# Peptides against a protein of PDB entry 7BDX: the designs that were tried, part 290

Target 1, 212 residues: chain A of PDB entry 7BDX
Amino acid sequence: EMGAAACTLLWGVSSSEEVVKAILGGDKALKFFSITGQTMESFVKSLDGDVQELDSDESQFVFALAGIVTNVAAIACGREFLVNSSRVLLDTILQLLGDLKPGQCTKLKVLMLMSLYNVSINLKGLKYISESPGFIPLLWWLLSDPDAEVCLHVLRLVQSVVLEPEVFSKSASEFRSSLPLQRILAMSKSRNPRLQTAAQELLEDLRTLEHN

## One batch from the design tools (peptide; made by RFdiffusion4, then SolubleMPNN)

Design b2_p27_2_s4 (from b2_p27_2, 15 letters changed)
Fold by OpenDDE base, seed 4:
Structure b2_p27_2_s4 (fold): chain B 212 residues (1-212), chain C 212 residues (1-212), chain A 27 residues (1-27)
Amino acid sequence: as target 1 above (212 residues)
Amino acid sequence: as target 1 above (212 residues)
Amino acid sequence: SKAIEEKNKKLIEENRKKTEEIGAEVR
């Protein structure tokens, strides 16, 4: 598909901050990100019936879209744009992360989680996503994934919540009551050094909050 | 269409030289430009039967593709890539310019002519396109267009041939015998100052060649 | 805090690299 090829190139060049600024400086950004969410949603909904091959043009397209969102969220003006002007896309990403089964579309989940983490660096973005209905259960759902990279990016998003008192205070009761502590403790003993470190750091951050 | 939206954004950012370098530095460039030609060809072939609305997603897609080719050809490394690695795309553009009727898809013709002009700045590119079968008749066919912007870009491409002795010498006999001199003289009196200037400059260049 | 900002900057860069890695695997 020509569209998938164009989107793949756009993803590649969006790794540049200047390209992200150029994308956002145009009048087409809003339309692009609105259709992005719809396209990703349509793809995930199609998975319930059709074994869409992960190598399909459609999957490549959705990967590129998720990659673009991640790269846009990697810079301050991109985060500001997403949080202010593309909230529906953020809601869509949160929904899609809930709709995907453990082990399903792992790479897509990783891209979407990286995009949410990047958005979470903006306090307004963190507030927005953390106040989304079912956000805490969603984190635990995603943390049940057998994939270490999915779990790593979930732990990073959990850390973003824990490290921000304004956000954590609002959900602290739910967080404490539902925290899969044994799962996180198991991850802190992982053979994957990145997952191990992220789990250990989160456990340290949680201990600090219990003593304050 | 999401593909058209992605392609439109890619077109917008391809105005940057650094973005063109990034596009060409990837392994996807060859595939992208091969499919580009096929997509443009399919669109032009569809026009013979279906009144494709100029505002359709398909037309916007093809405009974006032609715009990307133009922007790639606007820089030295992009011209080198097109001339060395995407000759089939150049052949396709030349063919499509012949297949379109006077007044048909004017904006697309302008983009394609701009891309050919940009390629013509490279001597190897100019040699390649000017040695294409039917190139001289194609220039006159395009110069018959009622659109002043089409004619302007044709005149610029004719100037590129005339100003390069190595190229002009090979086609000089055909050029002199078929030159629509009265048409160019009429354009040199146009109310459009850009068209007037381009026609006048070409007439001056032609006079210089007759006296040498 | 400065430490959080530095951590975030590091993790953004790690995410960029991982995005490129995924891109190389799927493209």
Scores: peptide ipSAE 0.315, ipTM 0.850, DockQ to the pose 0.261; fails the geometry check
Fold by OpenDDE base, seed 3:
Structure b2_p27_2_s4 (fold): chain B 212 residues (1-212), chain C 212 residues (1-212), chain A 27 residues (1-27)
Amino acid sequence: as target 1 above (212 residues)
Amino acid sequence: as target 1 above (212 residues)
Amino acid sequence: SKAIEEKNKKLIEENRKKTEEIGAEVR
């Protein structure tokens, strides 16, 4: 209980850039983000057996941790810190996104995907994430999710790859060969306007890349 | 481990007034400070049996909690919040300061005493604390501590009472009858310059009150 | 590009709002 409450407050205040700078300016940031990864991993491993109630203190704690990572990654210095000093956490987030089944822990997936998107704004971060083993298959695995918000954040991450020629060139062959085009086309017809727009924009970006 | 790490970061960032405002502006502040009191109480109760290593995750967690309370009480809106909405936490801090033996948990005592001192800057807070049952005996119990920093913060709290006529008038008879004058005189001769000064100032304030 | 920067800024802000929304639902 107390840990979850403290982490929830830390999540709330981490929406401020100055708070993120203060977190990262301390000597405890490295340790904190290392333990964060381990805690998130332990939680996801516990889900395969027990129906952990989504409203458990443990779930709330992990949501807060994912929220903190997202808020840290929203700031330039936070992205730089994560990419330079917390790569293991990024690897953990990628792994956990792969370990979760479609429709499982959707809110956590959204937070983790937002954190990866925020990291992807940094070219070093985008390079690191996109060069991770199984990254492209992971994107398509996540895009198979029935949740529209999960799919939206996947499409945004895909777009970050597509819009960066230096990154996309390394993956272009695998990307084109495995692209779930029918799924993206279905999303472009979604009743969710955010998902619809993101899918349409990505389809336009992909068409532009095929003609060049 | 993770809870202690999160709370330690929250402690660090709570040194900012804006962070304190953000903590208190949320709907979770009441719950957080309620659980804080319970957590601190549970920790102190656990000390009577097991030599809990001072460097345990639990100890670090409680230090961070006490630090957060201190930092919240350092700000005007934080004092107002604690006095209006977290009186149980103040009662808990007073109780825990009584339950701890001389020389036991000195760093925690210092943090708790700093929090009470910060609260005492608010007249409502000073009234509330000073009207607590056994408050004057508690001050003398704490002043028997061999730790100079504990004694320093006790003297500061005593001075806050002495400098407020509306508060001091209610306790003046008990205060004068139980005052450990020889102990305060010994502190006025301390090699610790901060303790020495605080004891001298208090002795001057007391002399001024006897002549008026 | 400036267009990508503005898009990223917008999407970060949308992510902030969504993070707060999720926070309100789970906190």
Scores: peptide ipSAE 0.311, ipTM 0.849, DockQ to the pose 0.246
Fold by OpenDDE base, seed 1:
Structure b2_p27_2_s4 (fold): chain B 212 residues (1-212), chain C 212 residues (1-212), chain A 27 residues (1-27)
Amino acid sequence: as target 1 above (212 residues)
Amino acid sequence: as target 1 above (212 residues)
Amino acid sequence: SKAIEEKNKKLIEENRKKTEEIGAEVR
């Protein structure tokens, strides 16, 4: 209980850039983000046995942790910190996104995907994430999610890869061979206008790359 | 571990006035400070059985909690919040200061005393604390501590009472009858210059009140 | 490049809002 309450407050205040700078300016950030990954991993591993109530204190704790990581990654110095000093946490987030089933822990997946997208704004972060083993298969696995918000954030991450020629060129062959075109086309017809727009933009970006 | 790490970061960032305003501007502050009191109480009650290692994660957690309360009380809106909405926490801090033995948990006592002193800067806070049952006996109990820093913060709290005529008048008879004058005189001769000064100033304030 | 930077800035802000929304739902 107390730990979850403290972490929830820390999440709330981390929406401020100045608070993120204060978190990272201290000597405690490394330890905190190391334990963050382990805690999130432990939670996801516990889901296979008991239908852990999504409203549990443990769930709230993990949501707050993912929210903090997302807010840290929203600013330039936070991205630099994560990519330079907390790579294990990024690896953990990628692993957890693979371990979760379609429709499972939707809100947590959205937070994790937002954190990865925010990291991908830094070219070094985008390179690191996109060069991770199984990254392309992971994107397609996540696009099979029934949740429109999960799919939206996956499409945004895919777009970050496609729009960076240096990154896209390294995986272009695998990307083209495995692209779930029918799924993306279906998303471009979604009743969710945000998902529709993101899918349409990605299809336009892909067409542009076929002509270059 | 993770809870203590989160609470430690929250403590660190709470040194900023803007962070304290952000903590209090959310709907989670009431719950957080309610659980804070309970957690601190549970820790102090656990000390009677096992010599809990002062360097434990639990100890670090409770220190961080007390540090957050102190930082909140350092600003006007934080004092107003504690005195209006978290009186049970103030009652808990007073109780815990009584439950701890001389020389026990020195750092925690210092943090708690600093929080009470910060609250006492608000006249409503000073009234509330000074009207608490057993407040005067508690001050003298705490002045028996062998630690100079504990004694210093007790003397500062006593001075806050003495310098406010409206508050002092209500307890002046009990205060005069129980005053550990020999102890305060001994402190005025301390090798610790901060303790020496605080004891001397209090003795001067008391002399001024005898002549008025 | 500038258009991508503006898009990224917009999407970061949208993610911030969504993080706040999720926070309001789960907190």
Scores: peptide ipSAE 0.313, ipTM 0.849, DockQ to the pose 0.261
Fold by OpenDDE base, seed 2:
Structure b2_p27_2_s4 (fold): chain B 212 residues (1-212), chain C 212 residues (1-212), chain A 27 residues (1-27)
Amino acid sequence: as target 1 above (212 residues)
Amino acid sequence: as target 1 above (212 residues)
Amino acid sequence: SKAIEEKNKKLIEENRKKTEEIGAEVR
């Protein structure tokens, strides 16, 4: 209980750039993000395929941790910190996204995907995550999720790869051969306007790359 | 581990007035401070007279909690919140200060005493804590502590009572009859300059009150 | 490009809002 309450408050205040700078300016940031990864991993491993109740202290704790990581990654110095000093946490997030089944822990997936997207705004971050083993298969695995919000954030991450020539060129062969085009086309017809727009924009970006 | 890390970061950032306002502006503040009191009480009850290692996760957690309370009480809106909405926490801090033996959990005592002192800057806070059952005996019990830093913060709290006529008048009879004058006189000769000064100032304030 | 930077800023802000929304739902 108390840990979840403290972490939840820390999540709330981490929306401030100045708070993120204060967290990162301290000598405790490295330890915090190291334990964050371990805690998130422990939680995901404990799920054993069962739907953990969203209202458990453990679930709330992990949501707050993922929220903090997302808020840190929203700021340039936070991205730089994660990419330079907390790569293990990024690896953990990628692994956990792979370990979770479609429809499992949807809110956690959304937070983790938003954190990865925020990291991807930095070219160094985008390079790091896109060069991770199994990254392209992971994107397609996640894009099979029945949740529109998960799919939306996956499409945004895919778009970050596609819009960066230096990254896309390395993955282009695998990307073209494995692209779930029918799935993305189906999303471009979604009733969810955010998902529809993201899928349409990605399809336009892909068409532009095929003509160049 | 993770709870202690999160709480420690929250403690660090709570030094900012804006962070305290953000904590208090959320609907979670009440729950957080309620659980804070329970957690601190659980910790103190678990000590069974043994010196818990200062480096335990539990100890670090409770230190961070006490630090957060102190930082909240350092700000006018934080004092107002504690005195109006978290009186149980103030009662818990007073109780825990009574439950601890001389020399036991010195750092925790210092943090708790600093929080009470910060609360005492508000007349409403000073009234509340000074009207608590056993407050005057508690001050003398704490002033028997061998630790100079504990004694320093007790003397400051005593001074807050003495300097407020509206509070001191209510306690004056009990205060005069139970005052450990020899102990305070001994502190006025301490090699610790901070303790020495605080004891001298208090003795001067007491002399001024006897002549008025 | 400036357009990518503006898009990224917008999407960061959308992510911030969504993070707050999730926070309100799970808290």
Scores: peptide ipSAE 0.314, ipTM 0.850, DockQ to the pose 0.262; fails the geometry check

Design b2_p27_3_s1 (from b2_p27_3, 19 letters changed)
Fold by OpenDDE base, seed 3:
Structure b2_p27_3_s1 (fold): chain B 212 residues (1-212), chain C 212 residues (1-212), chain A 27 residues (1-27)
Amino acid sequence: as target 1 above (212 residues)
Amino acid sequence: as target 1 above (212 residues)
Amino acid sequence: SKSREEKLQKESRELLDSLRRAPKLSL
């Protein structure tokens, strides 16, 4: 309980840029984000056994950790820190997103995808995550999720790649050859307006890239 | 490890007034400070058995919690919150300060005394803690500590009482009858300049109150 | 590009604000 409560408060206050700067300005930031990755990994590895209740202290703790990473990545200096100093955490997030089955740990997947999206705002972050082995297959694996919010955040991450020609050009062949077009087209007809819009915008961006 | 790291970061950022306001503006503040008291109490109760290493994850966690309370109490709105909404935490801190032996958990005692001192800046806080049963004996128990920093923070808390006539008048008889004058006089000759000054100032304040 | 970062940053903030408005995870 107490650890989850402390992390939840830290998550809440980390929405401030000043708080992110204060977190990163300390000598504890590197260690904290290293242990964060290990904690998230240990949690996901524990799920293949007993169905840890989604509302458990452990689940809440990991959600708060993922929320902190997301809030840190929302700020320019936080993105720089993660990409320069906490690459292992980014690799862990990518791995955990692959290890989770469709429909499993939806809220955690959403937070992790939001963190990767925020990292992808920085060109160096986008380069780093997009050059990760199996990145394109991972996007399609995650896009197979039945959850609309998971799919929304995958589409946003895909859009972040598509909007950067220098990055997209390196993966364009693999991207085009493996694109789950029928699934994205189905999402563009979703009753979820956010998912519908994101899928439609991505389809427009992709059409623009085929004509150029 | 992870809980201690998260609390340590939360402690560091709680030195900002804006962060304290953000912590208290959430719906989780009451629960957090309630669990904080329980966690500190559980830790102190565990010490009567196995000597938990002072550098343990549990010790670090509790130090960070006490640090957070101290930083919250350093701000006017934080004092108001603690005195209005978290009285059980203040009662817990007073109890734990009594339960700890001289020389035991020095760093924790210092942080707890700093939190009580900060609460005592508010007249309502000073009234609340000074009206606690056994408050005067507790001050003298803590002043028997061999640690100069513990004694310094006790003297500061005593000074906070002495500087408020409305509060001091209610306890003046008990205070004068039980005052460890020889010990305070010994502290006024300490090689620790901060302890020496605090003891000298308190002796001057007490002399002024006897002549009026 | 700077324009890309500005667009994505805006979308990130709007989403974070929407998650704050989402029913607080009832802890």
Scores: peptide ipSAE 0.095, ipTM 0.794, DockQ to the pose 0.135
Fold by OpenDDE base, seed 2:
Structure b2_p27_3_s1 (fold): chain B 212 residues (1-212), chain C 212 residues (1-212), chain A 27 residues (1-27)
Amino acid sequence: as target 1 above (212 residues)
Amino acid sequence: as target 1 above (212 residues)
Amino acid sequence: SKSREEKLQKESRELLDSLRRAPKLSL
């Protein structure tokens, strides 16, 4: 309870750039983000046995941690910190997204995908995550999720890769050969307007790249 | 570990007025400060049996909570919140200060005393804490502590009462009859310059009140 | 490109604001 409450407050206030700067300007940031990765990993590992209620204190705690990472990654200095000094946390997020089954821990997946999207805003962050082993298979694994919000954030992350020719060109052959085009086309017909728009925009961006 | 790290970060950033406003502007503040009081109480109750190491995660967690309360009480809107909406937390802090033996949990006592001092900055806060049952006996109980930093913050809290005639006059008879004058005089000769100064100033303030 | 970063940053801010407006998960 108390840990979840404290992390939830920290998540709420970390939406401010000045709070993110204050977190990062402290000598405790490295340790905090290290333990964050370990805590998120421990939580995901615990799911294979016990049906953890989504509303448990532990779930709320991990959601707040993922929310903090997302808010830090929304800020330029936060992205620089994560990519320079907390790569293990990014690797952990990528690993956990791979370890989670379709439909498992949807809210956590969304927050982790949002954090990776925020990291991808700058070229250094995008390069780091897109050069991660199995990144393209991971995107398609995640895009198999039945949850529309998971799929939306996967499509946004894919778009972030596609919109950077320097990054996309390195993986263009693998991307083209493995692209779940039928799945993306199905999403472009979704009743969810956000998912529909994101899938349509991605299909337009892909068409533009095929003609260049 | 993770709870202590999160609370420690929240403590660090709560030194900003804008962060305190953000904490209080959230609908989670009431619950957070309620659980804070309960957590601090549970920690103090656990001390009577097991020698909790001062460096335990639990100790660090409770220190961070007390630090957050102190930082909130440093801000005018934070004092108003605590005195209006979190009186149980103030009552808990007063109770815990009474339950702790001399030399027990010195760091926690200091943080709790600092929070009460910060509450005492405005007349409404000072009235609330000074009208608490057993407040004057509590001050003298705390002033029996062998720790100079505990005693310093007790003297500052006593000074806060003495400097407000409207509050002091209500308890002046009890205060005069129970004042550990010899203890305060001994502190005015302390090798600790901060304790020495605080004891000397309090003795001067008391002399000024006796002549009026 | 700067244009990419600006687009993605805008979308990130809009999402962060949407998360702030999301019904607080009842603890």
Scores: peptide ipSAE 0.099, ipTM 0.789, DockQ to the pose 0.126
Fold by OpenDDE base, seed 1:
Formats: sequence, structure tokens, C-alpha cells
Structure b2_p27_3_s1 (fold): chain B 212 residues (1-212), chain C 212 residues (1-212), chain A 27 residues (1-27)
Amino acid sequence: as target 1 above (212 residues)
Amino acid sequence: as target 1 above (212 residues)
Amino acid sequence: SKSREEKLQKESRELLDSLRRAPKLSL
């Protein structure tokens, strides 16, 4: 309980740029983000047995951790820190997104995808994530999720790759050959207006890349 | 481990006024400070059996909690919050200061005394603490500690009472009858310059009150 | 490009603000 409450407060205050700078300006940041990855991994591994209630103290703790990573990655110095000094955490987030089944831990997936999106704002972060083994198959696995919020954040991450010609050119052949076009077209007709818009914009961006 | 790391980061960032405002501006502050008191109480109660190593993860967690309370109490809005909405935490801190033996948990005592001192900056906080049952006996119990840092922070808290005529007048008879004058005089000769100065200043303040 | 980073950063801030406004995760 107390750990979850502390992490939840730390998550709330980490929405400030000055707080992110204060977290990273200390000597404790490296250890904190190392243990964060291990804790998130331990939680996901524990899900194979008991249907851990989504509202458990442990779930809230892991959500707060993922929220902290997301808020840190929202700031330029936070992205630089994660990409330079916490690559193992990024690798862990990518792994955990693969280990979670469609419909499993939707809230956690959303936070992890948001953190990866935020890291992808930096070209170095985008290169690191997109060059990860199995990155393109992982995107399509995640896009099979029934949850509209998961799918929205996957489409946003795909758009982040498509909008960078240097990165997109490296994987363009694999991307074009494996693109779940029918799934994205179905999302462009979603009743969820955010998902609909994201799928439409991505389809427009892809059409623009076919003509260049 | 992860909880202690999170609390330690939260403690570090809570040194900022803007972070204290952000902690208190959320709806989670009340629950956090309630659980903080309970966690500190549970830790102190666990000490009666095993000589918990002062450097344990649990000790570091409780120190971080006490540090957060201290940093919140350093800010005007934080004092107002504690005195208005977290009186149970103040009562818990007073109780725990009584439950700890001389020489036991020196670092925790110092942080708790610093938090009470910070609360005492507000006249409403000073009134609340000084009107607590057994407050004067508690001060003398704490002043029996062999540790110079504990004694320093007790003397500072006593000075905060003495400097407020409205508060001091209510307890002046009990204070004068129970004052450990020989102990304070011994502290005024301490090799610790901070303790020496605090004891000298308190003796001067007390002399000034005898002449008025 | 700077224009890409600015666009994506704006979208990130809007989502972070939406998460701040997201109702109480009911404990």
C-alpha cells in the first residue's frame, strides 16, 4: 500500500518539467529506473497464474511506475536520459508489450505505448526503438488488441516512424509487406473518434510515402 | 526496495515549494499522509523485537516518509494542510517520539522533530502541538537523549514555544516547575557548536521571560 | 526534423493533460 501511494504521488508531480529535472539531477535516478523495469517485469510474469484484479495495490503501483516513465519521456532531458542511460528499461517495455496478450492489462499497455511514443519524439529514441528486434511484428501484434485505446497508441507510434524518412527507409520493405491494411481501414471507420482520426491520418501519411 | 526508491525520489523533489503544492493540490494527499502515519507507527512497533539494521530498506523508507512530512511542513500551505487535515499524523509523530528510547532511531527522531518544528512556525500548529497531552514531559524525555542532533532539535522546538507569549503563558507554570535546567546548562557547554548556541539562546530567552 | 518533434511533442502534451484530467483511477 504505502509504496503504491508514494509512486502515485511521484507520478502526479512528475507531470512537471521541473520535477523531471529534479528526479534526473539526483544520483538516484539510475537505480530507480533499473528497479522500475524489474518490478514491471515481475508483475507481468505474475499474471500467468492468478487473475490479478486490475484494481490491486500491485497493479496501481505498476501503473504509477509506467506513468512516471511516460512523464519523464515527455521532457527532452528525460528522453535523453532514457535513451542514453536506461536502454534496459526501454528493452523491458518492448518485451512486456510482446508478453501481454490481446485484451490483457490494457491500462499498462497504454502507458507503456505512451512512454515509447514520447521516447520516439527524439530521433535517437526513435532509431533505438525501431531498430529493436521484432519491432514491426510487435506493432502488428499490439494492433490486434480489441481495446481502442491500445490501438490508438499503436497507430500513434506507427505514425511517429512513418513521419521520419531516415527511419522509415530502413524498414520500408518489411513495413509494406506486413502492413495490416484491412485492420487499419477498419479502425478508420471506428465509432471512437480519436481512433478514427489516427487511422485516417496514418492512411494519408502512407499514401504520401507511396507517391514519393 | 521499489517503494523505498520511490519514496526517496519523492522526498528529494518535495524540497521544492511547487512540488509541495502539487502533492497537496491532488486528491491523494489525505490518503498518503494517513498511510504515512500508520507505516511509521508499524516500523517503530517492529523495533521492540529485532535490532533492525538502521540501513535497511524499511528504515530508508520510513526516513523518506518523515523527510516528506518535514519538507511539506516547511511550506505555509503544507503547514496549513497538516494542521487542518492531517492532525492524526501529528498525533502519531508525537506518540512515536515518546515510544522511542534515548539513543534509539536518532535519524528518525531528528526528522520527526524537524517536522514538528516546521509545523510550529504556524501559530495554529504551535497551539495544536503544545496543547497535546504530555507535551512538556515529552520534551524532557527527548532532551535525555545522548545524541546531540536530537537534543538540538528539541531545544529548537522549546524555543519555538518560548518565543510565543500566548502559547507560553498557558504552560508557563508547568514549564518552570519541570525545566531540566542542569541539562540545558550542560548543553550550553557542549563541544557541538550548534547545540551550544541553541542552548545559550534558549537560556537567554528564558531569562528575558523571567524579567517581564 | 524540428517540425516532426514539435508536432509529436504537442500531441504528447495534449495526451498528458488528458491523463491528468482522466478521472480518479478509483483506488
Scores: peptide ipSAE 0.098, ipTM 0.792, DockQ to the pose 0.116
Fold by OpenDDE base, seed 5:
Structure b2_p27_3_s1 (fold): chain B 212 residues (1-212), chain C 212 residues (1-212), chain A 27 residues (1-27)
Amino acid sequence: as target 1 above (212 residues)
Amino acid sequence: as target 1 above (212 residues)
Amino acid sequence: SKSREEKLQKESRELLDSLRRAPKLSL
């Protein structure tokens, strides 16, 4: 309980850029993000045995951790820190997104996807994530999720890759050959307006790249 | 481990007034400080059985909690919050300071004393603390500590009481009758310059009050 | 490109503002 409460408050205040700078300016950031990855991994590995109540202290704790990572990654210095000093955490997030089944731990998946999206704002972060083994298959695995919010954040991450020609060109052949076009087209007709828009914009971006 | 890391970061960033306002402006502050008191109490109650290593995750966690309380109490709105909404936490801190033996958990005692001192900056906080049952005996109990830093912060808290005539007048008879004058005089000759100064200033304040 | 980063950063901020609602801890 107390750990979840403290971590949740830390998440809330980490929405400030100055708080992110204060977190990172201390000697404790490295240890914190190292243990963050381990804690998230341990939590996800425990899910297959016990139906953890979504409202458990452990769940709230892990959500707060993922929220902190997201808020840190929203800031330029935070992205630089994660890509330079916490690559293991990024690798852990990518792994956990692969280990989770469609429909499993949706809220955590959303937060992790948001963190990766934020890291992808930086070209160095985008390169690091997109060059990770199995990244393209992972995107399509995640896009098979029945949850519209998971799919939305996957499409946003895909768009972040597509909008950077230097990165997209390296993977363009694999992207084009494996693209779940029918799934994206189905999402472009979603009743969820955010998902619909994201799928439409991505389809437009992809069409533009085929004509160039 | 992870809870201690998160709480330690929260402590670090709580040095900012804006972060304290953000902590208190949320609906989570009440729960956080309620659980804080319980956690500190549980920790102190566990000490009599196991020589908890001073460097344990649990110790670090409790130190960070006490640090957060101290930083919150450093701000006017934080003092108001503690005195209006978290009196149980103040009562817990007073209790724990009474339950600890001289030389036991010195660092925690210092942080708790600093928090009470910060609360005492506000007249309402000072009144609340000083009107607590056994407050004067507690000050003298704490002043029996062999640790110079504990004694320093006790003397500062005593000074905070002495400097407020409205509060001091209510307890002046009990203060004068129970004052460990020989102990304070010994501290005024301490080789610790901070302790020496605090004891000298308090003796001057007390002399001034006897002549008025 | 710098233009890409600016676009994505804006979208990130809008999303973060939606997340500031720290989930109610079910008491």
Scores: peptide ipSAE 0.074, ipTM 0.796, DockQ to the pose 0.119

